# Peptides against a protein of PDB entry 5JXT: the designs that were tried, part 211

Target 1, 319 residues: chain A of PDB entry 5JXT
Amino acid sequence: SLLPKKEINVYIGMSEMQVKWYQKILEKDIDAVNGAGGKRESKTRLLNIVMQLRKCCNHPYLFEGAEPGPPYTTDEHLIYNAGKMVVLDKLLKRIQKQGSRVLIFSQMSRLLDILEDYCVFRGYKYCRIDGSTAHEDRIAAIDEYNKPGSDKFIFLLTTRAGGLGINLTTADIVILYDSDWNPQADLQAMDRAHRIGQTKQVVVYRFVTDNAIEEKVLERAAQKLRLDQLVIQQGRAQVAAKAAANKDELLSMIQHGAEKVFQTKGAFGTMAEKGSQLDDDDIDAILQAGETRTKELNARYEKLGIDDLQKFTSESAYE

## One batch from the design tools (peptide; made by RFdiffusion4, then SolubleMPNN)

Design b2_p25_2_s2 (from b2_p25_2, 9 letters changed)
Fold by OpenDDE base, seed 1:
Structure b2_p25_2_s2 (fold): chain B 319 residues (1-319), chain A 25 residues (1-25)
Amino acid sequence: as target 1 above (319 residues)
Amino acid sequence: MRPPIDEELVKKLEKIADEAFDEGF
């Protein structure tokens, strides 16, 4: 029988460089962040801020002029300048030692480009599929990854491209480097490894930048997932998914953690304490804390009914 | 080596996120 997947949110502090870029993004649009634009602020402007903050949470080198150079060289700076990369680098070493194989999903093909350079730098053999990958090349990459005795350790995928019904049950670890706004896209990504033919327990690590917009992205995704589950269970096809986040909801997401980011000098959390010198015990502590917070998050939404979720999506814009 | 950040690709990613956001709600 297929073992239940274990899902763990991995809460990761920003690097010093991420904090500096996060501050710059907020400062550039400070009037919008403070709600001073009011009804005059376009939804598009707030969405652009959200996108830049999500890019920052993923990697600072997604911004022009952020990468040290020229010359542009891949070195340890590619890792220590992003909290997610520091955790990923340690986690991948553990995964490899366990004889596991890993799918890494992101929303951003440009982040996959960074992860390719990282894989080359660490000597990890990988496959890649994104939205631009031709159908034949997708088949070839899947077959190369899935072949008996494949030396490909990592599969890099965009979440949407990985969603296309493919079987990757030769991997037992899934890393969601970022989250989709639609939790169903992430579930479909996980189901590439968690499918008929899987012989191992699938473990899913969802990376979440702590004290940043990604916590609110995760909360909204969890709310939607619970709503979708309740709609399916109750047969209420007429529960309109709430309309796309209004301006006030986007503003609250942007404001989340912003004060703490402005007050912070240097890195956040475990990144401030240890930086790139995370050991195996620090990783275990991060995973254990993440497992606890994941259970708390799920338990918060599991108690909510449809009417509560429809209200709560209005109240969580004011908390 | 990562190709230079293409502004058109950034706009495409922003659009994909907007679409995902609008599909996500």
Scores: peptide ipSAE 0.047, ipTM 0.529, DockQ to the pose 0.026
Fold by OpenDDE base, seed 3:
Structure b2_p25_2_s2 (fold): chain B 319 residues (1-319), chain A 25 residues (1-25)
Amino acid sequence: as target 1 above (319 residues)
Amino acid sequence: MRPPIDEELVKKLEKIADEAFDEGF
């Protein structure tokens, strides 16, 4: 029988470089971040800020002039300058040691380029599929990964490209390096490993930058998923998909953790204490804390009805 | 090898993500 998948949100502090770039993004548009633009602030400007903050949460080298150089060389700086990479680097060593195989999903093909350089640097054998990958090359990559006795440890995928009904049950670990705005896209990604033919316990690690925009992205995705479940359960076909985030919701998301980011000198949380020197006990502590927060998040939304979820707005980070 | 940051690619990614945001919400 297929075992239920275990889903764990992994809450990760920003590196010092991420904090610096996160501050720089907020400072560039500080009037918009403070709501000083009011009704005149464009939704497009707020969406752009959200996107830059999400890029920062993934990796600071997604910005022009962020990567140290010349010379531009892949080294340990690729890992320690992003909290998610520090945790990923330790987690992948554990996953490999236990004889597991891993799917890594991201929304950003440019993050997959960073993960390719990381895989080469660590000597991890991988496959890659993104939105630009030709159909024939996708088939070849899937077949190479799924081959009996394949030496390919990692499969790098964009979430939407990986959603295309493929079977990857030869992997038992799924890492969502970032989250889709549509929680169904992430579920479809997980279901590539969590399908008929899986023989292992599937574990899903969702990376979430702590005290940042990604917590609010996750909360909103969890609200939507619960709403979708209740709509299906109640047979109400006409719960209007909540209209695209209003300006106030976007502003609240941008403001979340911003004050603490401005006050922070250096890195956040475990990244401040240990940086790239995380041990196995630190990883276990991060995973255990994440499992607790995941249960609390789910329990918050399980109690809400359709009418509550429709009215639910995250409180402003400044209220 | 990471390609140099193409500003047109950045704008395209921003647009894709704006579209993904509007689809997600």
Scores: peptide ipSAE 0.069, ipTM 0.558, DockQ to the pose 0.026; fails the geometry check
Fold by OpenDDE base, seed 4:
Structure b2_p25_2_s2 (fold): chain B 319 residues (1-319), chain A 25 residues (1-25)
Amino acid sequence: as target 1 above (319 residues)
Amino acid sequence: MRPPIDEELVKKLEKIADEAFDEGF
């Protein structure tokens, strides 16, 4: 029988470099971040800021001129300059030692390029699929990964390209390196490993940059998922108004943690204490804290009815 | 080695992400 998947949000502090770049993104558009543009501020400008902040949460080398060089060389700096990479690097060593195999999902094909360089640098054998991968090459990559006795440890996928009904039950670990705005896309990604034919406990690690835009992306995705579940249960298909994020919601998301980011000198959380020197006990502490916060987040939304969720979307526009 | 940052590709990805955001809400 298929075991229920275990989902854990892994809350990760920004590296010093990420904090500096996050500050620069906010400073560049400070008038928009402060809401000083009023009704004239474009939704497009706010969406761009959100996108730049999400790029920063993933890896600072997604920006032009952020990577040390020329020459551009892959080295330990690829890891220590991104909090998610520091945690990923330790977590992958543990996963490999346990004889598990891992799917890594991202929204950003350019992040998969960084993860390829990382895999080569660490000597991890991998497969890759993104939106540009030809259909035949996708089949070949899936077959190579699923092959009995495959030495391919990692599968790198864009979340939407991984959504194409493929079976990857030869992996038992799923890492969502970032989150889709649509929680259904992430569920579809998890269901590539969590399907008939899986023999192991599937564990999903969702990486979330702590005290940043990604917490609000996660909260909004959790609200939407709960609303979708309640709408299905009540047969009220018409109440799922596709209310695209309004300007005030986008502004609130951008402002989340911004003050603390401006006050911070250096890295955040465990990244400030140990940086790239995280040990196995630090990873256990991060995972345990993440499991606790995940339970708290779920418990917050499980108690909400449709009427409460409709109010919550209105009240978060006035704080 | 990562390809050089294609700014046109970045803008296309940002647009796809913006469209995904608008679809995701």
Scores: peptide ipSAE 0.047, ipTM 0.561, DockQ to the pose 0.026; fails the geometry check
Fold by OpenDDE base, seed 2:
Structure b2_p25_2_s2 (fold): chain B 319 residues (1-319), chain A 25 residues (1-25)
Amino acid sequence: as target 1 above (319 residues)
Amino acid sequence: MRPPIDEELVKKLEKIADEAFDEGF
């Protein structure tokens, strides 16, 4: 029988470089961040800020001129300049020692390019699929990964490209490096490993940048998922959550943690204390804290009815 | 080795993400 998947949110502090870039993004559009644009501020401008903040949470080298160079060389700086990479680097060593195989999902193909350079630098054998991967090359990559005795440890996927009905049950670990706005896209990604033919316990690690926009992306995705579940259960087709985030919700998401980011002179959380020098106990502490916060988050939304979730989308605009 | 940042690809990905955001709500 297929075992239930375990999902753990892994809350990760920003590196010093991420904090500096996050500050720069907010400062560049400070009038929009402060709501000074009023009724004239476009939803598109706020969406652009959200996208830049999400890039920063993933890796600062997604910005032009962020990477040290020329010459552009892959070295330890690729890891220590992004909190998610520091945790990923330690977690992958543990996963490999356990004889597990891992799917890594991202929304950003350019992050997969960084992860490829990382895989080469660490000597990890990998496959890759994104939205630009030809159909034949996609089949070849899947077959190469799934073959008996495959030496491919990692599969790098964009979440959307991974959503296309692929069977990857030869992996038992899923890392969501970032989250989709649609929680169903992430569920579809998990279902590549958590499917008929899986023989192991599937574990999903969802990376979430702490004290940043990604917490609000996660909260919103959890709200939507709960609402979708309640709509299905109650047969109430009319409570399609009004689709697009309004301007006030986007603004609130951008403002989340912004003050603390501006006040911070360095990295956040465990990244400030240990940087890239995380040990196995630090990783266990991060995973345990993440498991606790995941249970608390789920318990918060499981108690909410449809009417409460509809109010929460309105009240989170007034706090 | 990472390809040079294709600014047009970035804009396309941003647009796809914006469309996903608008559809995923």
Scores: peptide ipSAE 0.063, ipTM 0.542, DockQ to the pose 0.026; fails the geometry check

Design b2_p25_2_s3 (from b2_p25_2, 10 letters changed)
Fold by OpenDDE base, seed 5:
Structure b2_p25_2_s3 (fold): chain B 319 residues (1-319), chain A 25 residues (1-25)
Amino acid sequence: as target 1 above (319 residues)
Amino acid sequence: MRPPVDEELVKKLEEIADKAFDEGF
């Protein structure tokens, strides 16, 4: 029988470099961030800020001129300059030691380019599929990954490309490096490993940058997922999916953690304390804290009715 | 060596993220 998947949100502090870039993004549009732009501030401007903040949460080298070089050498800086990479690096080592195989999903093909450089640097054998991958090359990559005795440890996928009906049950670990705005896209990604033919406990690690916009992305995705579930359960299929985030919702997302980011001179949380020196106990602590916060997040939305889930409660922004 | 910043890829990612945002809500 297929075991239920275990999903854990892994809350990760920003590196010092991420904090500096996050500050710069906010400072560039500070009037927007403070809501001082009034009626003239376009939804498009706020969306652009949201996107830049999400890029920052993934990796600062997604910005032009952020990567040290030339020469552009892959080294430990690729890891320690992004909190998610620090946790990923330790987690992958543990997963490999356990004899597991990993799907890594991202929304950003350019982040997969970073992850390819990382895989090469660590000597991890991988496959890749993104939106640009030809159909024949996708088949070849899937077959190479799924073959008996495959030496491919990691499969790198964009969430949308990986969502397309493929079977990857030869992996038992799923890492969502970032979250889709549509929680169904992430579920479809998980279901590549969590399907008939899986023999292991599937574990999903969802990376979430702590005290940043990604907490609000996750929260909105969880809210939407719960709303969709309740709409299906109550037969209220006519409850219009919540309209695209309004200006105030986008502003609230951008403002989340911004004050603490401006007050911070270095990295956040465990990244400030340990950085690249994270040990196995630090990872266990992060995973335990993440499991607790995941239960709390789920319990928060399980108590809400349809009418509550249709409202964006700003109250969750200040707790 | 990461390929040079493909501005077209960045733009496509921006369009995908915009579209994902518009489809996600």
Scores: peptide ipSAE 0.031, ipTM 0.505, DockQ to the pose 0.027
Fold by OpenDDE base, seed 2:
Structure b2_p25_2_s3 (fold): chain B 319 residues (1-319), chain A 25 residues (1-25)
Amino acid sequence: as target 1 above (319 residues)
Amino acid sequence: MRPPVDEELVKKLEEIADKAFDEGF
């Protein structure tokens, strides 16, 4: 029988470079971040800020002029300049030693380009699929990855391209490098490994930048998922999916952790203490803390009814 | 070596992400 998947949120501090870029993004639009634009502030401007902050949480090299160069060379700087890469680097080494195979999902094809350079730099064999991958090349990549005795360790996928009905049950680990606004897209990505034909325990690691916009993206996705589950269970087809985030919700999400980011003169959390020098015990501590916070997050939303979830305005970033 | 950034593809992905956010889907 297929074992239930285990899902663990992995809360990761920003690198010093990410903090500097996160500050720059907020400073560039400080009037919008402070709500000074009032009724004149466009939803589009707030969405653009959210997207820039999400890029920063993924990797600072998603911005023009952020990467050291010219010449542009792949080196350890590709890892230590992004908190998620530091954790990924240690986690992949552990996964490989366990004889596991891994799917890595992102919303951003440009992040997959960074992950390709990383795979080459570490000597990891990989396959890739994104939204631009031709149908024939997609079949070839899937068949190469699923081949008995395949040397391909990693499959790099955009979440939406990976959602398209493919079977990747030859992997047992799923890393969500970032989260979709739609929790169903992430579930569909997990279901590529967690499907009929899987023989191992599937483990999902969801990377979440701590004290940043991604915590609010995760909270919103968890609220929506719980609402969808309750609607299905109660047969209440009339509960409209929570309307698109309004301007006030977007503003609250942007403001989350912003003050602490402005006050910070370096990296966050474990990235401030150890940077890229995380050991196996540090990774275990991060995973254990993540498992605890994941249980707490789920328990918070499991207690809420439909009416509570519909009225749930994100508690102000000031509590 | 990372391919040259397809800025149009980045914009399309941003628009797709923005639409997904705007549609609540």
Scores: peptide ipSAE 0.034, ipTM 0.506, DockQ to the pose 0.025
Fold by OpenDDE base, seed 4:
Structure b2_p25_2_s3 (fold): chain B 319 residues (1-319), chain A 25 residues (1-25)
Amino acid sequence: as target 1 above (319 residues)
Amino acid sequence: MRPPVDEELVKKLEEIADKAFDEGF
């Protein structure tokens, strides 16, 4: 029988470089961040800030002039300059030692380019699929990954490209390096490994930059997923509020953790204490803390009815 | 090696993400 998937949010502090770039993004548009643009501030400007902050949470080298060079060389700096890469690097060593195989999903094809350079640097054998991958090349990559005795450890996928009904049950670990705005896209990604033919316990690690915009992206995705579940259960398909994020919700998301980011000198959390020198005990502590916070997050939304969730979308605009 | 930052590709990715944001809510 297929075992239930285990989902763990992995809350990760920013590196010193990420904090500096996060500050720089907020400072560049400080009037918009403070809501000083009023009704004239475009939703598009706020969406751009959100996207830049999400890029920063993923990797600072997604920005022009952030990577050391020229010459641009892949080295340990590719890892230690992003909190998610530090955790990923330790987690992948553990996953490999356990004889597991891993799917890594991202929204950003340019992050997959960084992950390819990382895989080459660490000597990890991988496959890749993104939105630009031809249909025939997708089939070939899937077949190469799924073949009996495949030496391919990692599959790199964009979440939307991985959603195409493919079977990847030869992997038992899923890493969501970032989250889709639509929680259904992430579920569809998980279901590539968590399907008929899976023989192992599927574990999903969702990376979340702590004290940053990604925490609010996760909360909003969890709210939407709970609302969708309740709407389906109650047969009220018409109550699925097509309410695209309003300006006030986007402002609240941008402002989340901004003050603490401005006050921070250096890295955040465990990244400040140990940086790239995380050991196996530090990873266990991060995973245990993540499992606790995941249970708390789920317990917060499981108690809410449809009417409560509809109120929460209105009250988060006034705090 | 990562290709040089194609600003036009970044803009397209931002547009796709903006569309996914607008569809995701």
Scores: peptide ipSAE 0.040, ipTM 0.537, DockQ to the pose 0.026; fails the geometry check
Fold by OpenDDE base, seed 1:
Structure b2_p25_2_s3 (fold): chain B 319 residues (1-319), chain A 25 residues (1-25)
Amino acid sequence: as target 1 above (319 residues)
Amino acid sequence: MRPPVDEELVKKLEEIADKAFDEGF
């Protein structure tokens, strides 16, 4: 029988470089971040800020002039300059030692390019599929990954390309390197491993940059997922149509953690304490804390009805 | 070697995110 998937949000501090870039993004548009644009501020400008902050949470090398060079060399700096890469590097070592195989999903094909350079640097054999991958090449990559005795450890996928009905049950670990605004896209991605033919316990690690925009992306995704579940259960198809984030909600998301980011000199959380020197005990502590916060997050939304969730989209933007 | 930041790709990702945001809400 297929075992239930275990989902864990992994809350990760920003590196010093991420903090500096996060500050720079907020400072560039400080009038918009402070709401000084008011009704004149475009939804598009706020969405662009959100996108830049999400890029920063993923990796600072997604910005022009962030990567050290020329010459551009792949080295340990690719890892220690992004909190998610520090945690990923330790997790992949553990996953490989356990004889597991891993799917890594991202919204950003440019992040997959960074992960390819990382895989080459660490000597991890991988497959890749994104939105530009031809149908035939996609089949070939899936077959290469799924073949008996495949030496491919990692499959790199964009969440959208991975959502397309494929079977990857030869992997038992899923890493969501970032989150989709639509929680159904992430569910469809993780269900590539969590499907008929899976023989192992599927574990899903969702990376979330702590004290940043990604916490609010996760909260909104959790709210929407609960609304979708309640709409399906109650047959109320009309309720789903009002969830488009307004300007005030986008502004609140951008402001979340911004004060602490401006006050911070250096890295955040475990990245400030240990940086790239995370050991196995530090990883276990991060995973345990993440499992606790995941249970608390789920328990918060499981108690809410449709009417509460519709109000909470307006009120939880201000708490 | 990572290709240079394609501004057109960034813009497409922003448009895709805008659409995913508007479709996802």
Scores: peptide ipSAE 0.036, ipTM 0.514, DockQ to the pose 0.025

